# Designs tried in a protein design run: peptides against a protein of PDB entry 5ZKO. Part 9

Target 1, 44 residues: chain A of PDB entry 5ZKO
Amino acid sequence: SASNPRKFSEKIALQKQRQAEETAAFEEVMMDIGSTRLQAQKLR

## One batch from the design tools (peptide; aimed at target 1 A40)

Design b1_p12_8_s2 (made by RFdiffusion4, then SolubleMPNN; from b1_p12_8, 4 letters changed)
Fold by OpenDDE base, seed 4:
Structure b1_p12_8_s2 (fold): chain B 44 residues (1-44), chain C 44 residues (1-44), chain A 12 residues (1-12)
Amino acid sequence: as target 1 above (44 residues)
Amino acid sequence: as target 1 above (44 residues)
Amino acid sequence: DPLFAEIAERLA
């Protein structure tokens, strides 16, 4: 069956949202790791 | 075993690249759909 | 996602 264009666009939008959330999560992790590294360096 | 920080950062970078590729793919699909819609409208 | 599993391990 032909996919409903509205539903299709909605699925794409949801995927975009997921990607944004994953990006934010990765950035948060990198920030935490960076902070940990900085702390470790301060202890040297 | 403790993950190698370099390998970890590399995996994150790869994930970011994947996200960018997926984004590009979705945009391409949307463009194609838009073109198809325009063509269909012209035939009416 | 194996990446997130590794993240969790790294943060522990």
Scores: peptide ipSAE 0.125, ipTM 0.632, DockQ to the pose 0.033
OpenDDE base, seeds 1, 2, 3, 5: peptide ipSAE 0.102, 0.110, 0.101, 0.111; ipTM 0.651, 0.646, 0.650, 0.653; seed 1 fails the geometry check

Design b1_p12_8_s3 (made by RFdiffusion4, then SolubleMPNN; from b1_p12_8, 7 letters changed)
Fold by OpenDDE base, seed 4:
Structure b1_p12_8_s3 (fold): chain B 44 residues (1-44), chain C 44 residues (1-44), chain A 12 residues (1-12)
Amino acid sequence: as target 1 above (44 residues)
Amino acid sequence: as target 1 above (44 residues)
Amino acid sequence: DYLLAEVLRRLA
């Protein structure tokens, strides 16, 4: 709200940061899967 | 990968849980904003 | 499900 714009801005910024961190974590999971797939291919 | 489907499934499930938690946190922020807005309206 | 869709996208 207009009554506490800075507070709300900070809350939103914090949430965006958390979302970005979760996205990064997801990408890490995908990299691990990719690596595993590569290893599996090498063993075939 | 197909070599470790359970591990893959577990990683994905964990990440989905985290994403859901972040979504819930975002909704909480929005609820707080809404509540503040309502309070501001009452004081006008 | 966005995450599932993203996984599938990256695997394709």
Scores: peptide ipSAE 0.158, ipTM 0.633, DockQ to the pose 0.038
OpenDDE base, seeds 1, 2, 3, 5: peptide ipSAE 0.148, 0.141, 0.149, 0.144; ipTM 0.632, 0.629, 0.630, 0.628

Design b1_p12_8_s4 (made by RFdiffusion4, then SolubleMPNN; from b1_p12_8, 6 letters changed)
Fold by OpenDDE base, seed 4:
Structure b1_p12_8_s4 (fold): chain B 44 residues (1-44), chain C 44 residues (1-44), chain A 12 residues (1-12)
Amino acid sequence: as target 1 above (44 residues)
Amino acid sequence: as target 1 above (44 residues)
Amino acid sequence: DYLFAEILRRLA
């Protein structure tokens, strides 16, 4: 229970979105690493 | 093993920083909620 | 740091 439940809800939602975006960004980095590794392996 | 280890290292570092920042932001939100709840409780 | 460790694991 808080004085501005809707306000806090919005803050939480925003933060969840940011976390999801950062997770996606991380996954993209890992995808790039994976792709590069695959390419490197093919060159061997 | 990847072709651009330094490049990937930079990407990782950036992502790590972003994750930390988002975590800090989340903690701040939770702190605000906690503070507000405390104030609300005092008003009762 | 789990995230960092996971990244390193995938880089290896």
Scores: peptide ipSAE 0.171, ipTM 0.632, DockQ to the pose 0.039
OpenDDE base, seeds 1, 2, 3, 5: peptide ipSAE 0.168, 0.160, 0.149, 0.142; ipTM 0.629, 0.627, 0.623, 0.625; seed 2 fails the geometry check

## One batch from the design tools (peptide; aimed at target 1 M30 I33, target 1 (a further copy) V29 I33)

Design b2_p13_1 (made by RFdiffusion4)
Pose (drawn by RFdiffusion4):
Structure b2_p13_1 (pose): chain A 43 residues (1-43), chain B 44 residues (1-44), chain P 13 residues (1-13)
Amino acid sequence: ASNPRKFSEKIALQKQRQAEETAAFEEVMMDIGSTRLQAQKLR
Amino acid sequence: as target 1 above (44 residues)
Amino acid sequence: AAKALAVAQAALA
């Protein structure tokens, strides 16, 4: 499972992991401005 | 073909070089991250 | 690693 044999299974796993990280990465970058505004509120 | 070499040896050395660079910068931003968490005490 | 470094730099900024 974590280390498949078939190349098709390996490609599917790499694409799955890539989609997950891009989904999570595009969330952290999505609302950075909300955190950047917190500093202006603090200063 | 400069960033994309032909020989596999040149490709492996290139990946090793980039990995050393990426890790070196990563070991810097995560290193002095404690000094930033201490600055947070000043606010509260 | 490059994506993780970019997230770390963005969190600190």

Design b2_p13_1_s1 (made by RFdiffusion4, then SolubleMPNN; from b2_p13_1, 9 letters changed)
Fold by OpenDDE base, seed 3:
Structure b2_p13_1_s1 (fold): chain B 44 residues (1-44), chain C 44 residues (1-44), chain A 13 residues (1-13)
Amino acid sequence: as target 1 above (44 residues)
Amino acid sequence: as target 1 above (44 residues)
Amino acid sequence: LARRLEVVRLLLE
């Protein structure tokens, strides 16, 4: 049994937060690319 | 073609950095868990 | 994640 389950749980929570932030940043990039493409199509 | 490839490439580079940091943090957690388990075994 | 970044890379070509 992990002697410090609280410390590990905290580290895991931090990792989940990082993953969420990474996902959000990825989605932002994809939206920006999509928007740019859409704009380029509208200008044709 | 993306009108601002430089901006997007920068965002991708940042995402790669975040991924590396996330991986390192994950490895640290796994090492700590492993160390704790090893210590517990040695105390038996 | 690596796959996601690859998709983005392809979209930027």
Scores: peptide ipSAE 0.203, ipTM 0.643, DockQ to the pose 0.111
OpenDDE base, seeds 1, 2, 4, 5: peptide ipSAE 0.199, 0.196, 0.202, 0.166; ipTM 0.635, 0.633, 0.644, 0.626; seeds 1, 5 fail the geometry check

Design b2_p13_1_s2 (made by RFdiffusion4, then SolubleMPNN; from b2_p13_1, 10 letters changed)
Fold by OpenDDE base, seed 5:
Parts: sequence; structure tokens; C-alpha cells
Structure b2_p13_1_s2 (fold): chain B 44 residues (1-44), chain C 44 residues (1-44), chain A 13 residues (1-13)
Amino acid sequence: as target 1 above (44 residues)
Amino acid sequence: as target 1 above (44 residues)
Amino acid sequence: LSRRLEVVRLLLE
């Protein structure tokens, strides 16, 4: 059906958004680790 | 705190799980697209 | 992304 391409496009767009959110969550974890390491260094 | 590495490890493990789920969802979409393309080809 | 997460895991171990 002609609706399939649009539905697939929507699914792909949603998947790209999810991937971006996952990347942001990863970066948040890395920032927290970095901050913790910096704090540990300062306490020495 | 010594608990931070464990908490970060848990976050990373959860993130890996989510990424695997997102990959599976992407593969499902690609399979659906592939099936649709095959059907369209057969109808010609 | 998966590889980045793996690197982080290795750093936390």
C-alpha cells in the first residue's frame, strides 16, 4: 500500500530520535564519571 | 564514594540493554521494508 | 555507541 513508505519513514525517524537519546544518556554517564574522577584528584 | 563505580556500571549495563533493544527494533523495521519490497517486485 | 559503552565498562573495572 502507498501508506507503507510513509509509515516506514516515520519508524526510521523515531528510531533516529531514540538513538540520539541513547547517545545523550551515554554522554551524561561519561560526564558524571569525569566529574567523579576530577573530585577524586582534588582530594589528593 | 566506592559505590559510584557500581552505580555507573549499572547505568552502562542498562544502556547496553536499551541499545540492544533499539537495534532489534531497527532490524524489525528493515525486515518489514525488505518484505514489502519483495512483495512489490512480485506484483510486477 | 556500543563500543563506547564497552570502553567505559573496561575503565570502570
Scores: peptide ipSAE 0.221, ipTM 0.616, DockQ to the pose 0.111
OpenDDE base, seeds 1, 2, 3, 4: peptide ipSAE 0.213, 0.222, 0.210, 0.222; ipTM 0.614, 0.626, 0.610, 0.628; seeds 1, 2, 3, 4 fail the geometry check

Design b2_p13_1_s3 (made by RFdiffusion4, then SolubleMPNN; from b2_p13_1, 10 letters changed)
Fold by OpenDDE base, seed 1:
Structure b2_p13_1_s3 (fold): chain B 44 residues (1-44), chain C 44 residues (1-44), chain A 13 residues (1-13)
Amino acid sequence: as target 1 above (44 residues)
Amino acid sequence: as target 1 above (44 residues)
Amino acid sequence: LRRRLEVLRLLLE
C-alpha cells in the first residue's frame, strides 16, 4: 500500500539531483588534477 | 609535484561531506518508508 | 547512490 508515494517520489527526485551535483563536483576535481598534471608536464 | 595538494584535499573533503549528507537523506527516506509500513500494519 | 535509488524504487513498487 503506497501510503505516501508522492512524498517518497519527491525525496527520490531530490536524491537524484544530489547525485548529479556530486558527479559534477567529482568531474571538476578530476579536471583540476588533469590540468595540474598537464601544466607540470609542460614546465618540464 | 603536488602543486595544489591543499586545494585538492579541500575539494575531496567537501565531496565526502556531500556523500554523508546524501547518505543521511537516504536513511531518512528509508525511515519514513519503514514508519509508514509499521503504521499500516498497526491499523490492520 | 544508484544502488540506493534502485532499492527505493523496488520498495515503492
Scores: peptide ipSAE 0.245, ipTM 0.661, DockQ to the pose 0.110
OpenDDE base, seeds 2, 3, 4, 5: peptide ipSAE 0.243, 0.245, 0.242, 0.244; ipTM 0.660, 0.662, 0.659, 0.660

Design b2_p13_1_s4 (made by RFdiffusion4, then SolubleMPNN; from b2_p13_1, 10 letters changed)
Fold by OpenDDE base, seed 3:
Structure b2_p13_1_s4 (fold): chain B 44 residues (1-44), chain C 44 residues (1-44), chain A 13 residues (1-13)
Amino acid sequence: as target 1 above (44 residues)
Amino acid sequence: as target 1 above (44 residues)
Amino acid sequence: LARRLEVLRLLRE
């Protein structure tokens, strides 16, 4: 069915968006860790 | 603050879970594509 | 990325 490729493409696009959001969330965690580390260094 | 490392660990654990769920969703899409392809081959 | 490329490959076939 010719409609299946489009549906798959939509699923892939959604998955790409999820991956981007998860990456952003991961980067936020990394930034928080980094900022805390920097703060700890400043307080020494 | 000693509590920050624990909170970071929790965030990382949550992120790992999200990644696993995303992987599972991706594998499901791959399986659907594979099954459709197999069906198309059988119908030839 | 590799997984996405694999899916795109499968979609082209």
Scores: peptide ipSAE 0.178, ipTM 0.625, DockQ to the pose 0.146
OpenDDE base, seeds 1, 2, 4, 5: peptide ipSAE 0.175, 0.162, 0.160, 0.154; ipTM 0.635, 0.631, 0.641, 0.626

Design b2_p13_2 (made by RFdiffusion4)
Pose (drawn by RFdiffusion4):
Structure b2_p13_2 (pose): chain A 43 residues (1-43), chain B 44 residues (1-44), chain P 13 residues (1-13)
Amino acid sequence: ASNPRKFSEKIALQKQRQAEETAAFEEVMMDIGSTRLQAQKLR
Amino acid sequence: as target 1 above (44 residues)
Amino acid sequence: ALEKELAVAEAAL
């Protein structure tokens, strides 16, 4: 499972992990401005 | 073909170089991250 | 992956 044999299974796993990370990465970057505004509120 | 060499030896050395650089910068931002968490005590 | 992790760490700071 974690280390498949077929190349098709390997490609599917790399694409899955890539989609997860890009979904999570595009969330952290999505609302950075909300955190950047917190500093203006603090200063 | 400069960033994309033909020989596999040149490709491996290129990946090893980039991995050393990426790790060197990563080991810097995460290193002095404690000094930033201490600055947070000043606010509260 | 390391570049994404570094970009997330820099954005969090």

Design b2_p13_2_s1 (made by RFdiffusion4, then SolubleMPNN; from b2_p13_2, 9 letters changed)
Fold by OpenDDE base, seed 2:
Structure b2_p13_2_s1 (fold): chain B 44 residues (1-44), chain C 44 residues (1-44), chain A 13 residues (1-13)
Amino acid sequence: as target 1 above (44 residues)
Amino acid sequence: as target 1 above (44 residues)
Amino acid sequence: QLRRAFEVLMAQL
């Protein structure tokens, strides 16, 4: 069945959402690392 | 709690997995688009 | 990449 352009746009929109969620998860990891570094500096 | 370096490595590994899954999903979308284009060319 | 995919889709309309 000729894939509907609407279905492609929906798939792309879903991929953009996933990318945003992945970015947020990456930022969370980096924040945790940064917080750990700051704590280590306070303990020295 | 001082975040364990092991926990950071686990989080990074999980992020790499997510990135790979997103890449695969992107490639699937592009394959569908390519297939539709090929079908359209066959029908002309 | 996703932008390019969208552009390809729009070019098929």
Scores: peptide ipSAE 0.138, ipTM 0.636, DockQ to the pose 0.069
OpenDDE base, seeds 1, 3, 4, 5: peptide ipSAE 0.129, 0.138, 0.127, 0.134; ipTM 0.635, 0.644, 0.642, 0.637; seeds 3, 4 fail the geometry check

Design b2_p13_2_s2 (made by RFdiffusion4, then SolubleMPNN; from b2_p13_2, 9 letters changed)
Fold by OpenDDE base, seed 5:
Structure b2_p13_2_s2 (fold): chain B 44 residues (1-44), chain C 44 residues (1-44), chain A 13 residues (1-13)
Amino acid sequence: as target 1 above (44 residues)
Amino acid sequence: as target 1 above (44 residues)
Amino acid sequence: QLTEQFKVLLAKL
C-alpha cells in the first residue's frame, strides 16, 4: 500500500539511529581503553 | 587492571550482537520491500 | 565493521 514507503523510510531512520548508538558505544569503549592504557603507564 | 581486557571482550561481544540485530532488521526491511513489490505487481 | 575495529583495538592492548 501507499503507506509502505513511509514505513520503509521510518525503518531506515531507525536503522540510522541504531548505527549511531553502535558508533557511540564503540567510542566509549575506545575511551575506556585509552584510560586503561594511561593508568597502566602510571603504574609502571 | 587485568579485568579490563575481559570487560573489553564482553563489550565486543555485545557489539557483535548489536551488529547481528541490525543486520536482521535490515534483512526484514528488504523482505518487506520485496513483498510490497510483489503485491504491486499483482495489482497491475 | 565496528566489530572488526574493536578486534583491532583489543589487539593493541
Scores: peptide ipSAE 0.144, ipTM 0.622, DockQ to the pose 0.150
OpenDDE base, seeds 1, 2, 3, 4: peptide ipSAE 0.138, 0.141, 0.138, 0.134; ipTM 0.621, 0.627, 0.620, 0.616

Design b2_p13_2_s3 (made by RFdiffusion4, then SolubleMPNN; from b2_p13_2, 8 letters changed)
Fold by OpenDDE base, seed 4:
Structure b2_p13_2_s3 (fold): chain B 44 residues (1-44), chain C 44 residues (1-44), chain A 13 residues (1-13)
Amino acid sequence: as target 1 above (44 residues)
Amino acid sequence: as target 1 above (44 residues)
Amino acid sequence: QLTEQLEVLKAQL
C-alpha cells in the first residue's frame, strides 16, 4: 500500500535512534573505563 | 575499586544484548521491505 | 564493532 514507504521511513528512523542510543551508551562505558584507568595509574 | 571490572563486564554484556536487538530489528525491517517489494512486483 | 573496542579497553584495566 501507499502507506508502506512512510511506515518504512518510521521504522528506519527508530532504528537510527536505537543506533544512536547504543553509541552513546558505548561512549559512556568507554569514558568510565578511561577514567578508571587514569585513576589506577595515579594510584601507582 | 575491585568492583569496576565486574561492573564493566555487566555494562558490556548489556551493550552486546542491545546490539543483538538492534541487529534483529534491522533484519526485521529489511525483511518487511523485501516482502513489500515482492508483493508490489506481483501486483504489476 | 563498539563491543569489540570495549572488550579491548576492558582487558587493559
Scores: peptide ipSAE 0.091, ipTM 0.608, DockQ to the pose 0.072
OpenDDE base, seeds 1, 2, 3, 5: peptide ipSAE 0.085, 0.085, 0.089, 0.085; ipTM 0.603, 0.620, 0.606, 0.605

Design b2_p13_2_s4 (made by RFdiffusion4, then SolubleMPNN; from b2_p13_2, 9 letters changed)
Fold by OpenDDE base, seed 2:
Structure b2_p13_2_s4 (fold): chain B 44 residues (1-44), chain C 44 residues (1-44), chain A 13 residues (1-13)
Amino acid sequence: as target 1 above (44 residues)
Amino acid sequence: as target 1 above (44 residues)
Amino acid sequence: SLTRAFEVLKAQL
């Protein structure tokens, strides 16, 4: 089968986008945890 | 707001699952590229 | 990293 570099580049681009979205979601979770901990400390 | 450790644990677990799925998708793309290159070399 | 691996692969296409 002929190498289709365009199709592979598109797959890579989509995968990089997904990775960035997953990273952002992880950072959001970590921010929520951090904020909760900070609030709990302020109440002490 | 009360810390809800269970909810955070669930969020982290879901995020780890997503990361694993993204890794698997990446490995699949890499395998496809590798296979295509190997086939192209066999045709030479 | 996965990002670096993708960039290397992209450069080889």
Scores: peptide ipSAE 0.108, ipTM 0.624, DockQ to the pose 0.150
OpenDDE base, seeds 1, 3, 4, 5: peptide ipSAE 0.105, 0.098, 0.137, 0.102; ipTM 0.619, 0.618, 0.633, 0.612; seeds 1, 4, 5 fail the geometry check

Design b2_p13_3 (made by RFdiffusion4)
Pose (drawn by RFdiffusion4):
Structure b2_p13_3 (pose): chain A 43 residues (1-43), chain B 44 residues (1-44), chain P 13 residues (1-13)
Amino acid sequence: ASNPRKFSEKIALQKQRQAEETAAFEEVMMDIGSTRLQAQKLR
Amino acid sequence: as target 1 above (44 residues)
Amino acid sequence: AEAALELAKAAKA
C-alpha cells in the first residue's frame, strides 16, 4: 500500500499526495492577509 | 539542457546540490524560531 | 513539498 508495485499505483499515490498537499498549501497561503492584518492591529 | 542535463550522473549531482541548498535554508528558518516565540511573551 | 508546507504553516503561526 505505502509502497506499491504497479507503476499505475505509484502514479496514483503521487498524484493523491500532491493534491492533498496543494489543497493544504493553498489554505495556508489563502488567509495570510488575515494574519498580516493582526500585526497592524497590534502595533 | 543546462538545468536539465543528459547524463544521469549530472542529474543525480544536481538533485543532491539542490537538496543541500533547500535543507540549508530550511535548517535556518526553523532554527532560530525559538527566539521569535520568546518575542511573543512581550505582547501578552 | 511537505517541508515547504511546514515552513509556510510555521511562518503563518

Design b2_p13_3_s1 (made by RFdiffusion4, then SolubleMPNN; from b2_p13_3, 9 letters changed)
Fold by OpenDDE base, seed 2:
Structure b2_p13_3_s1 (fold): chain B 44 residues (1-44), chain C 44 residues (1-44), chain A 13 residues (1-13)
Amino acid sequence: as target 1 above (44 residues)
Amino acid sequence: as target 1 above (44 residues)
Amino acid sequence: MQRRLELARLLRE
């Protein structure tokens, strides 16, 4: 099959975007956990 | 805010699933590139 | 991967 570099590049770009979205979601959850912990500490 | 470990665990599980899907997609792309390269090499 | 490990650690603390 003829190589389609454009198609591969598009797939890679899409994958990088998804990875960035996953990273952002993790950071949000981590911030929520951190803030909750801080608040709980203040309320003790 | 009260910590909701179950909700965080669910988010982590979902993100792990997403990571597995992204990994599979990446492996597919890499395999396609590899097979195309091999075929091109044979046709030279 | 590293962030997932960090999340797991934070949830255990």
Scores: peptide ipSAE 0.155, ipTM 0.639, DockQ to the pose 0.152
OpenDDE base, seeds 1, 3, 4, 5: peptide ipSAE 0.136, 0.142, 0.152, 0.158; ipTM 0.642, 0.633, 0.644, 0.637; seeds 1, 3, 4, 5 fail the geometry check

Design b2_p13_3_s2 (made by RFdiffusion4, then SolubleMPNN; from b2_p13_3, 9 letters changed)
Fold by OpenDDE base, seed 1:
Structure b2_p13_3_s2 (fold): chain B 44 residues (1-44), chain C 44 residues (1-44), chain A 13 residues (1-13)
Amino acid sequence: as target 1 above (44 residues)
Amino acid sequence: as target 1 above (44 residues)
Amino acid sequence: MERRLLLARLLRE
């Protein structure tokens, strides 16, 4: 069926949002790892 | 608190899975767009 | 840098 460009644009926008959210979640995990490492270094 | 490396590994594994799923979903959307474009070209 | 920290953490598992 003839697809509406708006519908595709919305799909892409939604996917970009999800990707950004997953990236942010990953960065949070990395921050936790980094913090733990810094704490370990301070305790030496 | 002292974080268990296993817990961090699990967090990372989960994030990688989510990222892969979002990538697959994105590829599906792009495939749909591509298919629609090809169909439109055939109808010209 | 982030990747190195991740790998270091994973290797300590």
Scores: peptide ipSAE 0.162, ipTM 0.642, DockQ to the pose 0.044
OpenDDE base, seeds 2, 3, 4, 5: peptide ipSAE 0.121, 0.157, 0.161, 0.140; ipTM 0.613, 0.639, 0.647, 0.625; seeds 3, 5 fail the geometry check

Design b2_p13_3_s3 (made by RFdiffusion4, then SolubleMPNN; from b2_p13_3, 9 letters changed)
Fold by OpenDDE base, seed 3:
Structure b2_p13_3_s3 (fold): chain B 44 residues (1-44), chain C 44 residues (1-44), chain A 13 residues (1-13)
Amino acid sequence: as target 1 above (44 residues)
Amino acid sequence: as target 1 above (44 residues)
Amino acid sequence: MQRQLELARLLRE
């Protein structure tokens, strides 16, 4: 369907941005947990 | 690692929520596109 | 589901 192509393209672009931001946030959480575990290991 | 368990549990809970919200938003976009296509097909 | 399983694993360790 060619109906409202600009509107859908904008929605898709926004969704891609959200996905990227969520991925970055997830990776940050994983890094924090990993770093904490590594630090705890070094202290033993 | 048992270090800062509450902080990490909260971060994980937030990430689970964000993932659910992102999934819902994605499905909404897909539904909108699908609905528009279906409507266009019915008008032929 | 992959992410949820990964997060659950992190909570258990």
Scores: peptide ipSAE 0.179, ipTM 0.674, DockQ to the pose 0.096
OpenDDE base, seeds 1, 2, 4, 5: peptide ipSAE 0.167, 0.173, 0.161, 0.187; ipTM 0.673, 0.671, 0.675, 0.678; seeds 2, 5 fail the geometry check

Design b2_p13_3_s4 (made by RFdiffusion4, then SolubleMPNN; from b2_p13_3, 10 letters changed)
Fold by OpenDDE base, seed 5:
Structure b2_p13_3_s4 (fold): chain B 44 residues (1-44), chain C 44 residues (1-44), chain A 13 residues (1-13)
Amino acid sequence: as target 1 above (44 residues)
Amino acid sequence: as target 1 above (44 residues)
Amino acid sequence: MQRRLLLARLLRE
């Protein structure tokens, strides 16, 4: 089953991928916050 | 709106939750691997 | 580091 990797190495690899994706999503949110801040500063 | 601080706080809160869930999932996988390793050692 | 930046941003809003 695609939801049940047979090998531990596969389970770890999948989990590392998920962690990387979540990190990337976090960085995107931070970028948006940073951009908003910069825009707000330009409007002052 | 990207200018709404409440929306940013919500986005951050959600992302932190996701990161925590992924970390917990990783720890579970590592526990399973550790348990299996320990069991294998007992069989030697 | 990330948490500190987030808090700093949130406190300025």
Scores: peptide ipSAE 0.146, ipTM 0.637, DockQ to the pose 0.056
OpenDDE base, seeds 1, 2, 3, 4: peptide ipSAE 0.142, 0.119, 0.134, 0.144; ipTM 0.626, 0.619, 0.626, 0.651; seed 1 fails the geometry check

Design b2_p13_4_s1 (made by RFdiffusion4, then SolubleMPNN; its pose is not in this set)
Fold by OpenDDE base, seed 2:
Structure b2_p13_4_s1 (fold): chain B 44 residues (1-44), chain C 44 residues (1-44), chain A 13 residues (1-13)
Amino acid sequence: as target 1 above (44 residues)
Amino acid sequence: as target 1 above (44 residues)
Amino acid sequence: DLELKALEILKRM
């Protein structure tokens, strides 16, 4: 199969996008934890 | 909503797993690039 | 950075 640098570049870009999305999802979880902690502090 | 440390821990663990899976997928793409390069070298 | 390295490899292909 001939080398297709463009297709490889597209695959890499897609995987980096997925990694960024999963990182964003993780940050959202951390935000939820932080918000819960803040709420708990307000109730004390 | 009551703090549920267990549920938060599970969410974090799940997100870490997803990040690892996406990293593995990226490494697979890199392996494919490497294999293509090796093949091209063999054909020269 | 893996992405940068990958792009460098692609540029050489």
Scores: peptide ipSAE 0.092, ipTM 0.638, DockQ to the pose 0.047
OpenDDE base, seeds 1, 3, 4, 5: peptide ipSAE 0.087, 0.088, 0.086, 0.080; ipTM 0.636, 0.637, 0.636, 0.632

Design b2_p13_4_s2 (made by RFdiffusion4, then SolubleMPNN; its pose is not in this set)
Fold by OpenDDE base, seed 3:
Structure b2_p13_4_s2 (fold): chain B 44 residues (1-44), chain C 44 residues (1-44), chain A 13 residues (1-13)
Amino acid sequence: as target 1 above (44 residues)
Amino acid sequence: as target 1 above (44 residues)
Amino acid sequence: DKLIQALLIQMRR
């Protein structure tokens, strides 16, 4: 039941944190791919 | 280093799976809220 | 996140 808005808001806050962490991890992967490509181009 | 495209693709796939699971969890919460409201309306 | 926003709106009604 939607009886506890506070607990729901806490779940949302936790989820926002997870999403931010996942986004950061994704961005890190993309940066690693991009940097490797750039390095490979510089070595040619 | 981006030396293993396969590892990056696996990491991305895992992140997409997590995102899908989180979306499903939110949809479940939304259905619970919606059903509770509908039940409350029926009992009036 | 659009879904989070939708849930917040739903909770406020």
Scores: peptide ipSAE 0.141, ipTM 0.621, DockQ to the pose 0.060
OpenDDE base, seeds 1, 2, 4, 5: peptide ipSAE 0.112, 0.136, 0.147, 0.133; ipTM 0.620, 0.627, 0.632, 0.626; seed 4 fails the geometry check

Design b2_p13_4_s3 (made by RFdiffusion4, then SolubleMPNN; its pose is not in this set)
Fold by OpenDDE base, seed 2:
Structure b2_p13_4_s3 (fold): chain B 44 residues (1-44), chain C 44 residues (1-44), chain A 13 residues (1-13)
Amino acid sequence: as target 1 above (44 residues)
Amino acid sequence: as target 1 above (44 residues)
Amino acid sequence: DLELRALAIQMRM
C-alpha cells in the first residue's frame, strides 16, 4: 500500500493535540492543588 | 478546607494513567508508520 | 517526570 504521508501526518497531529490536552489537564490538577494550598495558608 | 491528600493523589494517579494511555496510542501510531515503511522496503 | 515530582513535593508541603 502506498505510504499515505498525509494520513500519517494527520494521525501524528491528532496525537500531539491529545498529548497537549492531557498536559493542560495535568496543569489544571496542579493549579487545584496550588489553590487549595494557598487557601490553607490564608486560613492559618 | 483540610488538604485531602488522598483526593489529590487520586487525581494525580488518574492523570498519570491518561498520560500513559496517550503515550501508548502515540507508540501505536509510530508502529503503524514503521510497519508501512518496512513493507515499502520489502516491495523495493 | 519532573512535574509529577514537583507535585509530590507540593502535596507534602
Scores: peptide ipSAE 0.155, ipTM 0.647, DockQ to the pose 0.052
OpenDDE base, seeds 1, 3, 4, 5: peptide ipSAE 0.142, 0.148, 0.153, 0.140; ipTM 0.631, 0.637, 0.646, 0.638; seeds 1, 3, 4, 5 fail the geometry check

Design b2_p13_4_s4 (made by RFdiffusion4, then SolubleMPNN; its pose is not in this set)
Fold by OpenDDE base, seed 2:
Structure b2_p13_4_s4 (fold): chain B 44 residues (1-44), chain C 44 residues (1-44), chain A 13 residues (1-13)
Amino acid sequence: as target 1 above (44 residues)
Amino acid sequence: as target 1 above (44 residues)
Amino acid sequence: DLELRALEILRRM
Protein backbone atom coordinates (compact mmCIF):
# COMPACT_ATOMS: atom_id res chain seq x y z
CA SER B 1 0.00 0.00 0.00
CA ALA B 2 1.35 3.42 -0.98
CA SER B 3 2.61 5.02 2.23
CA ASN B 4 0.90 8.40 2.48
CA PRO B 5 3.87 10.49 3.68
CA ARG B 6 1.57 13.46 4.18
CA LYS B 7 -0.68 11.50 6.54
CA PHE B 8 2.32 10.24 8.49
CA SER B 9 3.84 13.71 8.77
CA GLU B 10 0.53 15.14 9.99
CA LYS B 11 0.18 12.41 12.63
CA ILE B 12 3.75 12.96 13.80
CA ALA B 13 3.22 16.72 14.00
CA LEU B 14 0.01 16.25 15.99
CA GLN B 15 1.71 13.82 18.39
CA LYS B 16 4.64 16.22 18.90
CA GLN B 17 2.21 19.04 19.65
CA ARG B 18 0.37 16.92 22.23
CA GLN B 19 3.65 15.93 23.85
CA ALA B 20 4.72 19.58 24.06
CA GLU B 21 1.37 20.62 25.57
CA GLU B 22 1.58 17.89 28.21
CA THR B 23 5.15 18.87 29.04
CA ALA B 24 4.17 22.53 29.38
CA ALA B 25 1.25 21.64 31.65
CA PHE B 26 3.52 19.47 33.80
CA GLU B 27 6.09 22.26 34.08
CA GLU B 28 3.37 24.72 35.11
CA VAL B 29 2.23 22.36 37.88
CA MET B 30 5.80 21.87 39.09
CA MET B 31 6.42 25.62 39.07
CA ASP B 32 3.26 26.25 41.11
CA ILE B 33 4.28 23.57 43.63
CA GLY B 34 7.75 25.09 43.83
CA SER B 35 6.33 28.58 44.31
CA THR B 36 4.01 27.32 47.05
CA ARG B 37 6.96 25.71 48.81
CA LEU B 38 8.94 28.93 48.61
CA GLN B 39 6.05 30.95 50.02
CA ALA B 40 5.54 28.45 52.83
CA GLN B 41 9.24 28.63 53.66
CA LYS B 42 9.12 32.44 53.79
CA LEU B 43 6.21 32.29 56.24
CA ARG B 44 8.14 30.03 58.66
CA SER C 1 -5.13 24.39 53.51
CA ALA C 2 -3.03 21.35 54.42
CA SER C 3 -1.10 20.32 51.32
CA ASN C 4 -1.67 16.61 50.75
CA PRO C 5 1.84 15.64 49.57
CA ARG C 6 0.64 12.11 48.93
CA LYS C 7 -2.03 13.35 46.52
CA PHE C 8 0.48 15.56 44.72
CA SER C 9 3.00 12.73 44.41
CA GLU C 10 0.33 10.39 43.04
CA LYS C 11 -0.77 12.93 40.45
CA ILE C 12 2.81 13.66 39.40
CA ALA C 13 3.44 9.92 39.07
CA LEU C 14 0.30 9.55 36.95
CA GLN C 15 1.38 12.43 34.71
CA LYS C 16 4.85 10.91 34.28
CA GLN C 17 3.26 7.60 33.35
CA ARG C 18 1.03 9.30 30.78
CA GLN C 19 4.03 11.11 29.33
CA ALA C 20 5.93 7.81 29.05
CA GLU C 21 2.96 6.12 27.35
CA GLU C 22 2.68 8.94 24.82
CA THR C 23 6.41 8.75 24.15
CA ALA C 24 6.16 5.00 23.62
CA ALA C 25 3.24 5.47 21.22
CA PHE C 26 5.23 8.06 19.29
CA GLU C 27 8.25 5.76 19.08
CA GLU C 28 6.03 2.93 17.81
CA VAL C 29 4.64 5.16 15.06
CA MET C 30 8.15 6.24 14.08
CA MET C 31 9.32 2.62 14.02
CA ASP C 32 6.38 1.65 11.79
CA ILE C 33 7.23 4.47 9.40
CA GLY C 34 10.89 3.46 9.41
CA SER C 35 10.04 -0.18 8.78
CA THR C 36 7.70 0.77 5.94
CA ARG C 37 10.45 2.88 4.38
CA LEU C 38 12.93 0.04 4.68
CA GLN C 39 10.52 -2.41 3.07
CA ALA C 40 9.75 0.02 0.26
CA GLN C 41 13.47 0.50 -0.33
CA LYS C 42 14.04 -3.26 -0.49
CA LEU C 43 11.30 -3.58 -3.11
CA ARG C 44 12.92 -0.96 -5.38
CA ASP A 1 -4.20 28.69 46.69
CA LEU A 2 -1.50 27.61 44.26
CA GLU A 3 -1.71 24.00 45.41
CA LEU A 4 -5.39 23.83 44.55
CA ARG A 5 -4.64 25.42 41.20
CA ALA A 6 -1.93 22.83 40.53
CA LEU A 7 -4.36 20.05 41.38
CA GLU A 8 -6.91 21.54 39.02
CA ILE A 9 -4.36 21.70 36.19
CA LEU A 10 -3.36 18.08 36.84
CA ARG A 11 -7.02 17.05 36.73
CA ARG A 12 -7.43 18.72 33.33
CA MET A 13 -4.36 17.02 31.83
Scores: peptide ipSAE 0.162, ipTM 0.608, DockQ to the pose 0.086
OpenDDE base, seeds 1, 3, 4, 5: peptide ipSAE 0.115, 0.114, 0.122, 0.160; ipTM 0.620, 0.621, 0.627, 0.612

